# Ledger of designs, part 3: peptides against a protein of PDB entry 5JXT

Target 1, 319 residues: chain A of PDB entry 5JXT
Amino acid sequence: SLLPKKEINVYIGMSEMQVKWYQKILEKDIDAVNGAGGKRESKTRLLNIVMQLRKCCNHPYLFEGAEPGPPYTTDEHLIYNAGKMVVLDKLLKRIQKQGSRVLIFSQMSRLLDILEDYCVFRGYKYCRIDGSTAHEDRIAAIDEYNKPGSDKFIFLLTTRAGGLGINLTTADIVILYDSDWNPQADLQAMDRAHRIGQTKQVVVYRFVTDNAIEEKVLERAAQKLRLDQLVIQQGRAQVAAKAAANKDELLSMIQHGAEKVFQTKGAFGTMAEKGSQLDDDDIDAILQAGETRTKELNARYEKLGIDDLQKFTSESAYE

## One batch from the design tools (peptide; made by RFdiffusion4, then SolubleMPNN)

Design b1_p8_3_s1 (from b1_p8_3, 6 letters changed)
Fold by OpenDDE base, seed 3:
Structure b1_p8_3_s1 (fold): chain B 319 residues (1-319), chain A 8 residues (1-8)
Amino acid sequence: as target 1 above (319 residues)
Amino acid sequence: ARAPRYLL
């Protein structure tokens, strides 16, 4: 029988470099961040800020001129400059020792380019699929990953490309390196491993940058998922959940954690205390805290009705 | 791979 999947949000502090770049993104458009544009502010401007903040949460090297060099090298700086990479690097070592195999999903093909260089640097054998991968190359990558005795440990996928009905039940771990605005896209990604033919417990780790835009992306995705479930259950087809955030919602998301980011001179949380020197106990503490916060987040939205779920709240799940 | 980089 297929075991239920275990889903854990992994809350990760920004590195010092991420904090510095997050500050620069906010400062570059401070009038829009403060809501000074009023009714004249374009939704496109706010969406652009959200996209830059999400890039920062993923990796600062997604920005031009962010990577140290010349010379440009692949080394430990690729890891310690992004909180998600520090946690990923420790988790992958544990996952490999357990004899598990892992799917890593992202919204950003350019992040997969960084993860490829990371895989090569750590000696991890991998496959890759994104939106640009030809049909024949997709089949070849899937077959190479799924073959009996495959030496491919990691599969790198964009969430949308990996969502296209493929079977990857030869993996038992799923890492969502970032979240889709549509929770159904992430579910479809998880269902590549969590499907008929899976013999192991599937575990899903969702990376979330703490005290940043990604907490609000996650909250909005959880709210939408619950709304979609209730609409289906009640047969109320007319509640087309407005697929896109309004201006005030986007502004609230941009402002979340911004004050604490401006006050911070170093890294956040465990990243400030340990940096790249996370041990196995630090990882266990992060996973335990994440499991608690995941239960609290789910319990918050399970109690809400359709009318409450139609209103975006600016309130943090932890305020 | 990202833009041309040296592996150390």
Scores: peptide ipSAE 0.167, ipTM 0.801, DockQ to the pose 0.090
Fold by OpenDDE base, seed 5:
Structure b1_p8_3_s1 (fold): chain B 319 residues (1-319), chain A 8 residues (1-8)
Amino acid sequence: as target 1 above (319 residues)
Amino acid sequence: ARAPRYLL
């Protein structure tokens, strides 16, 4: 029988470079961040801020002029300048030592470009699929990854490209490097490894930048998932939560942790204490704290009814 | 692969 998947949110502090870029994004649009634009603030402007903050949480090199150079090298700076890369680098060593194989999902093909350079730098053999990959090349990459005795350790996928009906049960670890706004897209990604033919315990690590917008993206995704489950169970098809966040929700998400980010000098949490010197005990502590916070998050939403969940997703009645 | 870059 297929074992239940274990899902763990991995809460990760920003690097010093991420904090500086996160501050710069907020400062550039400070009037919008403070809600000073009022009713005149465009939803498009807030969505653009959200997108830049999510890019910062993934990797600062997603911004033009962020990467140090010339010369533009592939070296340790690719890792230590992003909290998620520091944790990923340690976690992949453990996963490989355990004889596991890993799917890494992202929303951003440009992040897969960074992860590809990282794989080459660490000598990790990989496959890649994104939205630009031709159908024949997708089949070839899947077959190369799934073949008996494949030396491919990592599969890099965009969540949308990886969600489309493929079987990757030859992997037992899933890393969601970032989250989709639709929790069903992330579930579909997990279900590429967690499917009939899997013989191992599937473990899903969801990376979440701590004290940043990604905590609110995760909360919103968890609310939506619980609402979708309750709507299906109650047969109330009319309660399809409006897929788009309202302006007030977007503003609240942008403001989450912003004050603490402005007050912070250097990195956050374990990234301030250890940075690139993160050891195996620090990883165990991060995973254990993540498992606890994941249980607490799930327990918060399990207690909520449809009407309570709708209040969080409803457009405020002031449109 | 990201650009610009030099692979080590």
Scores: peptide ipSAE 0.183, ipTM 0.800, DockQ to the pose 0.095
Fold by OpenDDE base, seed 1:
Formats: structure tokens, sequence, C-alpha cells
Structure b1_p8_3_s1 (fold): chain B 319 residues (1-319), chain A 8 residues (1-8)
């Protein structure tokens, strides 16, 4: 039988640069962030703030004028300016030493472009597919990755492109660099490695920026997943109506951790203490803390009934 | 010169 997958949320502090850009995003729309717009505040404006904050959690170089230059270089600054990249850089070294192969999923094709640069900079051989990849090129990339004795260590995928039923059972590690608002999209991504033909224990690392919008994205996705499970179990198909986040929910999500972000001088958590100098013990501590918080998060939603889980349902528009 | 990553 296929071994059950192990899922771990990896909670990662923002870099100093991410904190500065996160503050700048909130300050640009401070009246909306404070709820001062009332009934006049558009849902679209709040959704845009959420998307900018999620971009910041992924990498600050997704913004105009964030990357140092000209000249624009590929160097250690690509890593230390994003907390997720610092953790990824250490984790990939460990994964490679273990003789594992890894799928990296993101919602953002432009984040995959940063990850391609990182792969080239570190000398990691990779494949890539996204929503723009032609069908023939996609087959060729999958076959190149899956071939016996493939030298490709990493597969870079958008979560949507990965959702299309492909087999990547030659990888045993899955990194969700960001999360889908629809937990089913992330499950479909994991199921590229966790399916018939897998011979190893699949481990899923879900990166989550701590004290930021991504914690609320994760909580909402976990709540929706539990609701979907209970609706299926109870045969209550009508209850599965995908309610889009209301304005108050979006505002609450934007406000989550914002005060601490404004009070913070420098980086957050382990990124403040160690930055790019994370060692193997720091990674083990992050993974252990993440495993604990993952169990606690799941245990919160497992106790809730359908009526309690319905209070916070959303759909996101992904570009 | 390389373009900045936000333009890719």
Amino acid sequence: as target 1 above (319 residues)
Amino acid sequence: ARAPRYLL
C-alpha cells in the first residue's frame, strides 16, 4: 500500500527587506487597513492588498524597485532578502544529501523565475512547467524528470499546472512555497508525488510566513478542507457553496500581525537571530516547531461542526 | 545587463 504522506507547515519569519516592504504595502493603503473606508471600501481594493502582502511573503523582488541594481546580479542577496529562500536553501541541501528529489509548487510564475535563477546560482538541475508551457514541452519536461537516472533534482511547477493529473512519483519531497486558497488545489499538487508508483515516504513541506497574512490564508484553507470533508460525510451537498471572503474577513486577515510588523525593526524570529546563517540545528528546530503547530492547527478544526466552519468560508481569485 | 526579476 502507498505510505501516508507526512505534512508539515514550516513557519518562517520575514527578512528585514520583507518587513520593510510589508510595512510599505500597509502604509500605502493605511486607511483601508484601518477600516476607515467603511462601506465605501471596495472588496477589490482589499483583495489587491492581500495579493501584494502574499507577494511580499514570497519574495520582495516581485515588486518594482525592490531588487538592488542596476546592475542586476544573481548572488546571495536573492536568498537572504526572503525568509522562505533562506529556509529553502538549507532544506534543499539536506534533501539532496538524503538522495531525495523535490517538487516545488507556487501560485506565482514570477516566483518560479526567481527559483530558476536560484537553481542556476546553486547549480541545481531542474525542470519547469507553468500555465504558459505548451502541451508538448510539458510532456517533454515530465519525461525528462521521470526518466531512469534523471539528473534533474528539482521540478518547479505552478500549482495549477501541477493540478492537471501528471505523474511525478519519482519525487518524494513536495514543497508548497505558497498556499492556494482552495486546499483541494494543494492536495492535487501533492498527489503528483503521492500516488500509485511512489516507493518512498512522501513528505510535504508547506511554507508559511509567520506573523503575516499567510497564517490566515492557511487557517482559512484548513477550515474549508474540514468543511468539505464533513459535507461529503453528511451528504449535505448544498452546504459546499463556496462563499467568497467578505470585506470584514479580508480586513481581519490584512490586520493580522500588522501591528507587530510596524513595531519590528529588522527581521522576524529566527531571521532576526540568524538570518542567512541558519545551521542544520536551526532547521531542525523550525521543522519541529512547525510539526507541533501543524498538529495544533488540525486539532482546532477537527473539533468544529459544519455550522461553526461555515462562518469563515472564502474563494480567492488567482491571477 | 539582466532585467530585474519583477519584469520576467
Scores: peptide ipSAE 0.298, ipTM 0.851, DockQ to the pose 0.226
Fold by OpenDDE base, seed 2:
Structure b1_p8_3_s1 (fold): chain B 319 residues (1-319), chain A 8 residues (1-8)
Amino acid sequence: as target 1 above (319 residues)
Amino acid sequence: ARAPRYLL
């Protein structure tokens, strides 16, 4: 029988560079961030801010003028300038030592380009598929990854490209480097490894930048997933969740953690204390804290009814 | 020279 998948949210502090870029994004549109745009603030502008903040949470080198150079190098700076890369770098060593194989999903093809450079730098053998990958090249990459005795450790995928019914049961670890707005897209990505033919327990690590926009992306996705489940169970198909966040929801998401980001001069959490020098105990502590917060998040939404799950509870980021 | 990663 297929073992249940274990999903763990991995809450990761921003690097000093991410904090500086996150501040710059907020400052550039400070009037919109403070809600001073009122009814005139376009939903499109708020969506653009959210997308820039999500890029920052992924990697600061997604922005013009962020990467150190010229000359541009592939070196340790690629890792220590992004909290998710620091945790990924330690976690992949552990995963490899365990004889596991890993799928890494992102929403951003340009983040996969960074992850390719990282794989080359660390000597990790990988495959890649994104939305631009030709059908034939996709088949070839899947076959190369799934072949008996494949030396490919990592498969890099965009979440949308990975959702297309492919079988990757030769991997037992899934890393969601970022989250989709639609929790079903991430579930479909997990189900590439968690399918008939899997012989191991699938473990899913969902990376979440702590005290940032990504916590609210995750919360909204968890709320939507629970609402979708209850609507199906109760036969209330007409009560479909509003597919897209409203302006007030987007503003609340942008404001989440913004004050603490402005007050911060360095990195966040374990990234401030240890930076790139995380040890195995630091990783175990992050995973344990993540497992606890994951259970708490699930328990929060499991107790809510349909009417409660239709309300975006903006806990004011000002308590 | 390698291009910056934001142009990829």
Scores: peptide ipSAE 0.315, ipTM 0.862, DockQ to the pose 0.220

Design b1_p8_3_s2 (from b1_p8_3, 4 letters changed)
Fold by OpenDDE base, seed 1:
Structure b1_p8_3_s2 (fold): chain B 319 residues (1-319), chain A 8 residues (1-8)
Amino acid sequence: as target 1 above (319 residues)
Amino acid sequence: SREPAYLK
């Protein structure tokens, strides 16, 4: 029988560069961040802020003029300037030593462009597919990755492109570099490795920037997933899960951790203490803390009924 | 590739 997948949220501090860019994003739209726009503030403006903050959580080089240069180089700065890259770099070394193969999913094709340069820089052989990949090239990439004795260690995918029913059971590790607003998209991505034909324990690492908007994206996704499960179980087909956050929910998400970000000089958490000097013990500590917080997050939503899950609960802001 | 600005 297929073994149940293990899912772990990996909570990662921002690098110093990410903190500076996160501050800059908030400062640029400070009136909107403070709710001073009132009824005049467009939902579109708040969604744009959310998207910029999510880009920052992924990599600061997603912004024009963020990458140091000229000259522009592919070097260690590509890693240490993003907390997720620092953790990814250590985790991939461990995964490779274990004889595992890995799928890396992102919402952002431009993040995959950075990950390609990283793979080349580290000498990792990879495949890539995204939303622009032609059907024939997509088949060729899947076949190249899945072939017996494939030298391809990594498959880079956009979550949506990876969701299209493909089989990647030759990988046993899944990294969600970021999360979809729809938890079903992430589940569909995991199911590329976690399906009939898998012979190993599938482990899913979900990267989450700590003290940032991504925690609220994750909480909302967990809430929605639980709501969807309860609606199915209770046969309440009419409970349209409020698919889109309202303005107040978006504002609350933007404000989450913003004060601490403004007060921070340098990096956050383990990124402040160790930066690029993370060792194997630091990774084990991050994974263990992540496993604990994952259980706690799931336990919060498992206790809630449909009516409670339909409300945006800010209760996580007071712990 | 991330297409660094010097290649644009």
Scores: peptide ipSAE 0.086, ipTM 0.779, DockQ to the pose 0.111
Fold by OpenDDE base, seed 3:
Structure b1_p8_3_s2 (fold): chain B 319 residues (1-319), chain A 8 residues (1-8)
Amino acid sequence: as target 1 above (319 residues)
Amino acid sequence: SREPAYLK
C-alpha cells in the first residue's frame, strides 16, 4: 500500500550575502516598497520586486555582480553564499547515506544551472529536465534515472516540466527548493514520487527562506489550497477566479520582514550562528522546528471558512 | 572557469 507522504517546511535563514542583496533590492525601489506610489503604482512593478526577492531567496548568484570573479569558479562559495544551499548540502549527504534518491524541484531553470554546478562539484550523479528539454531527451533522462541499479542520485526538475505526468517512483525524497504560486503545481511535482509503484515513505522538504517574501508566498499557497478544497467540496465553482494577488497583497508580501532585513548586518538565525558549519544536530533542530511550524500553518488554514480564505490579510498571520 | 548563472 502507498504510505501517506510526509511534508515538512524547512525554514532557512538568509546568508550574509543574501541579506546584503535583499537590502539592495528593497533600496533600489524603496518608494514602491513603502507604498508611496499609491494607486499609480503598477502591479507589474510590484511583481518585478517580488520576483527579484524570490531570486535572492534562492541564490544571490542569480544577479549580475554577485558571484566572485572573473574567473568564475565552482567552489565552496557556491554553497555558503545561499542559506538553502547550506541546508541542501547537509541534507543530501544524509539522504545519500540512507540509500534514498531525491527529486529537486525549482521554478527557476537558472537555479537548476547552479544546482548542476553544485552536483558536479560534490560528485553527485544527476539527471535534468526543464521547459526547454526536448521530448526525446526527457524520455531518455527518465529512463536513465528509473533503470534498475541507476547510479543517478539526483533528478533536477523545473516544477512545471516535472508536473507533466511522469513517473519517478524510484525516488523517495522530494525537495521543493522554492514554491509555486499555485499549490497544485507543487502537489503535481510531489505526485511524481508519491504514486502507485512507490515502495518507500515519501518525504517532501519544502525550503522556505525565513523572515522573507517566501513565507508569504507559502502562506498564500496554503490559503489557496484550502480554498480550492472547500470550493470543490461545496460545489461553488465561481470562487476559483481570484487566483492573482492584488497590489495591496503584493505590497504586504514585499514588506514582510523588510524592517528586520534592514536592521541585520550579518546572516539570519542558524546561518548567523553557524554559517556553513552546520552539523547534524543543527539540521535536526531545523527539521524539528520546521515540522512544528508546518503543523501550525496547516491548523491555521483548516479552521478558516471560504469567506475568510478569500481575504488575504497580513494580520491573519498573528491570530 | 564557468559562466556566472545570471548570464545563462
Scores: peptide ipSAE 0.344, ipTM 0.915, DockQ to the pose 0.251
Fold by OpenDDE base, seed 5:
Structure b1_p8_3_s2 (fold): chain B 319 residues (1-319), chain A 8 residues (1-8)
Amino acid sequence: as target 1 above (319 residues)
Amino acid sequence: SREPAYLK
């Protein structure tokens, strides 16, 4: 029988470079961040801020002038300048030592380009598919990854490309490097490994930048998932959760952790304490804290009814 | 040298 998947949110502090770029993004649009634009602030402007903050949470090298150079080289700076890369680098060593194989999903093909450079730098053999990959090349990459005795350790996928009905049960670890706004897209990605033919316990690690917009993206995704479940159970098809966040929701998401980011000099949390010197005990502590916070997050939404889940309020998470 | 990651 297929074992239930284990999902763990992995809460990761920003690097010093991420904090500086996160501050710069907020400062560039400070009037919009403070809500000073009022009714005149465009939803498009807020969505652009959200997108830039999510890029920063993924990797600062997605911005012009963040990467050290010229000359531009692939080296340890590719890892230590992004909190998610520091955790990924340690986690992949553990996963490989355990004889596991891993799917890494992102919303951003440009992040997969960074992950390719990282795989080459660490000597990890990988496959890649995204939205631009031709159908024949997708089949070839899947077959190369799934073949008996495949030396491909990592599969890099965009969540949308990986969602398309493929079987990847030869992997037992799933890393969601970032989250889709639609929790069903992430579930579809997980279900590429967590499917009939899987013989191992599937473990899903969802990376979440701590004290940043990604916590609110996660909360909104969890609310939507619970709402979708309750709507299906109650037969109330009319409660299609408004797929798009309103302006006030977007503003609240942008403001989350912004004050603490402005007050911070250097990195956040474990990234401030250890940086690139994270050891196996630090990773165990991050995973254990993540497992606890994941249980707490799920328990908050399990108690909420349909009417409560329709209101995205930042306050409902603290009761 | 490579191209910077933001140009990919």
Scores: peptide ipSAE 0.476, ipTM 0.943, DockQ to the pose 0.280
Fold by OpenDDE base, seed 2:
Structure b1_p8_3_s2 (fold): chain B 319 residues (1-319), chain A 8 residues (1-8)
Amino acid sequence: as target 1 above (319 residues)
Amino acid sequence: SREPAYLK
């Protein structure tokens, strides 16, 4: 029988460079961030801010002029300038040592470009599929990854491209490097490894930048997932969750952690204490804390009814 | 490849 998948949110502090870029993004649109635009602030502008903040949470090199150089190099700076890369780098060593194989999903093909350079730098053999990958090349990449005795350790996928019904049960670890706004897209990605033919326990690590926009993306996705489940169970199909965040929801998401980001001169959390020098105990602590917070998050939404789940409870970002 | 800034 297929074992239930284990899902763990991995809460990761920003690097010093991410904090600096996150501050710059907020400062550039400070009037919108403070809600000073009022009713005139376009939903499009707020969505753009959210997208820039999500890029920052993934990697600062997604911005023009962020990568240090000349000379431009593929070196340790590719890792230590992004909290998610620091954790990924340690986690992949552990995963490889365990004899596991890993799917890494992102919303951003440009992040996969960074992850390719990282894989080459670390000597990890990989496959890649994104939204631009031709059908024939997709088949070839899947077959190369799934073949008996494949030396491919990592499969890099965009969440949408990976969601297309493919079987990747030769992997037992799934890393969601970022989250989709639609929790069903992430579930579909997980189900590439967690499917008939899987012989191992599937473990899903969801990377979440702590004290940032991504916590609110995750919370909103969890709320939507629970609401979708309850609507199906109660036969209330007409009560479909508002698919898109409203302006107030987007503003609340942007404001989440913004004050603490402005007050921070360096990195966050374990990234401030250890930087790129995380040891195995630091990783275990991050995973344990993540497992606890994951249970708490799930328990929060499990107790809510349909009417409560339809209300975006903006806990004030100022408590 | 991430296309370093000098290639853009």
Scores: peptide ipSAE 0.083, ipTM 0.744, DockQ to the pose 0.107

Design b1_p8_3_s3 (from b1_p8_3, 6 letters changed)
Fold by OpenDDE base, seed 4:
Structure b1_p8_3_s3 (fold): chain B 319 residues (1-319), chain A 8 residues (1-8)
Amino acid sequence: as target 1 above (319 residues)
Amino acid sequence: ARRPRYLE
């Protein structure tokens, strides 16, 4: 029988460079961040801020002029300048030592470009599929990854391109490097490994930048998923219609952690204490803390009814 | 390198 998947949110501090770029993004649109635009503030402007903050949480090199150079190198700076890369780098070493194989999903093809350079730099053999990959090349990449005795350790996928019906049960680890606004897209990604033909325990690591917008993206996704489940169970199909965040929700998401980011002179959390020098014990501590916070997050939304789950309040997530 | 390079 297929074993149930284990899902763990991995809460990761920003690097010093991420903090600086996160501050710069907020400062550039400080009037919008403070809600000073009132009713005149464009939803498009808030959505742009959200997109830039999510890029920062993924990797600062997603911005023009962020990567140090010239000369442009592929070196340790590709890792230590992004908290998610620091954790990924240690986690992949552990996964490889365990004889596991890993799917890495992102919403951003440009992040996959960074992850390709990282894979080459670390000597990890990989496959890649994104939205631009031709159908024949997708089949070839899947077959190359799934072949008996495949030396491909990593599969890099955009969440939506990887979501379409493919079987990747030759992997047992799934890393969601970022989250989709639609939790169903992430579930469909997990179901590429967590399917008939899987012989191992599937473990899903969801990377979440701590004290940043991604916590609110995760909370909103968890809320929506629970709402979708309750709507299906109760046969109330009409309730699912509010798919897009309103202005106040977007503003609340942008403001989350912003004050603490402005007060921060260096990195956050374990990134401030150890930076890129994380050891195996630090990874275990991060995973254990993540497992605890994941249980707490799930328990919070399990107690809520449909009417409560229709209200995105930042307060109901901390009370 | 797969990632773009930006000139300062």
Scores: peptide ipSAE 0.143, ipTM 0.770, DockQ to the pose 0.076; fails the geometry check
Fold by OpenDDE base, seed 3:
Structure b1_p8_3_s3 (fold): chain B 319 residues (1-319), chain A 8 residues (1-8)
Amino acid sequence: as target 1 above (319 residues)
Amino acid sequence: ARRPRYLE
């Protein structure tokens, strides 16, 4: 029988460079961040800020002029300048030592470009699929990854491209490097490993930048998932929660943790204390804290009824 | 390297 998947949110502090770039993004549009635009503020502007903040949470090198150089090198700076990369680098070493194989999903193909350079730098053999990958190349990559005795350790996928019905049950670890606005897209990604033919316990690590917009993206996704489940159970098909956040929700998401980010000198949390020098005990502590916070998050939304979940989403329905 | 390189 297929074992239930274990899902753990991994809460990760920003690096010093991420804090600086996160501050810079907020400062650039400070009037919009403070809600000073009022009714005149475009939803498009707020969505753009959200996208920049999410890029920052993934890696600061997604911005022009962020990467140190010239000369441009592939070295340890690729890891220590992003909290998620520091945790990923330690976690992948553990995953490899235990004889597991890993799927890494992201919303951003440009992040996969960074992860490819990282894989080459660490000597990890990998496959890649994104939205631009030709059908024949997708088949070839899947077959190369799934073949008996494959030396491919990592599969890099965009969440949407990797969600398209493929079987990757030869992997037992899933890393969601970032989250989709639609929790069903992340579930579909997990179901590439968590499917008929899987022989191992599937573990899903969802990376979440702590004290940043990604916590609110996760909360919104968890709320939506619970609502979708309740709507299906109650046969109330018409209550399809409008998938798009309203302006006030977007503003609240942008403002989340912003004050603390402005007050922060250096990195956040374990990234401030240890930086790139995380040991196995630090990783265990991060995973244990994440498991606790994951249970608390789920328990919060499991207690809510449809009407409660709708009130939080229906403030989005009156535009 | 596949990541973008921005010239200063």
Scores: peptide ipSAE 0.161, ipTM 0.777, DockQ to the pose 0.077; fails the geometry check
Fold by OpenDDE base, seed 2:
Structure b1_p8_3_s3 (fold): chain B 319 residues (1-319), chain A 8 residues (1-8)
Amino acid sequence: as target 1 above (319 residues)
Amino acid sequence: ARRPRYLE
């Protein structure tokens, strides 16, 4: 029988560089961030801020002029300048030692470009598929990854490209480097490894930048997933879950953690304490804390009815 | 595909 998948949110602090760029993004549109734009503030402007903040949470080198140089190098700076890369770098070493194989999903093909440079730098053998990959090249990459005795450790995928019904049951670890606004897209990504033919327990690590917009993206996705489940169970098909966040929801998401980001001089949390010097005990602590917070997040939404789940609450589970 | 190099 297929073992249940284990999903763990991995809450990760921003690097010093991410904090600086996150501050700059907020400062550039400070009037919109403070809600001073009133009714004239376009939903499009707020969505643009959200997208820049999500880029920052993924990697600061997604911005023009962010990468240090000249000379431009592929070196340790690619890792230590992004909290998610620091954790990924340690986690992949553990995964490899365990004899596991890993799917890494992102919403951003440009992040996969960074991850390719990282894989080359660390000597990890990989495959890649994104939205631009031709159908024949997708088949070839899948077959190369899935072949008996494949030396490919990592498969890099965009979440949407990886969602296309492919079988990747030769991997047992899934890393969601970022989250989709639609929780079903992430589930479809997990189901590439968690499918008939899987012989191992699938473990999903969902990376979430702590004290940032990504926590609210995750909360909204969890809320929506529970709402979709209840609507199906109760036969209330008329409760169209409003697919898109409203302006007030977007503003609340942008404001989440913003004050603490402005007050922060340097990195956040474990990234401030240890930076790139995370050890195995630090990773275990992060994973354990993440497992606890994941259970708490799920338990919060499991207790809510349809009417409650239709309301966006600005209150964090921790306030 | 490798990450773009932004030329100043």
Scores: peptide ipSAE 0.189, ipTM 0.791, DockQ to the pose 0.074; fails the geometry check
Fold by OpenDDE base, seed 5:
Structure b1_p8_3_s3 (fold): chain B 319 residues (1-319), chain A 8 residues (1-8)
Amino acid sequence: as target 1 above (319 residues)
Amino acid sequence: ARRPRYLE
């Protein structure tokens, strides 16, 4: 019988470089961030800020002039300049040691390019599929990964391209490096490993930048998922959960943690305390804290009715 | 020289 998947949100502090770039993104559009634009501020401008902040949470090198150089090198700076890479680097060592194989999903193909460089730098054998991968090359990559005795440890996928009905049950670990705005896209990604033919416990690690916009992306995704479940259970017509966040929701998401980011000198949380020197005990502490916060997040949305789940309230986090 | 990763 297929075991239930275990899902863990992994809350990760920003590196010092991420904090500096996050501040720079907010400062560039500070009037919009402060709501000073009022009714005149365009939804498009707020969506652009959201996309830049999400890029920053993934990796600073997604921005022009962020990567140190020339000369440009593939070295430890690729890891320590992004909190998610620091945690990923330690987690992959553990995953490999336990004899697991891993799917890594992102929405950003340019992040997969960074992850390819990382795989080469660490000597990890990998496959890649994104939205530009030809059908024949996609089949070849899947077959190469799934073959008996495959030496491919990692599969790098864009969430949408990886979600397209493929079987990857030869992996037992799923890392969501970032989250889709549609929680169903992430579920479809998980279901590539969590399907008939899986023989192991599937574990899903969802990376979430702590005290940043990604916490609000996660909350919105969890809210939407619960709403979708309740609508299906009650047989109510698809309350078209407004597919796109409104202007006030986007502004609230951008403002989340912004004050603390402006006050912070250096890195956040465990990245400030340990940086790239995270040990196995630090990883266990991050995973345990993540399990607790995941249970609390789920328990919050399980108590809400359809009418409450239709309201995006930032404050419903603490009631 | 490697290109900046944002251009790849």
Scores: peptide ipSAE 0.159, ipTM 0.812, DockQ to the pose 0.232; fails the geometry check

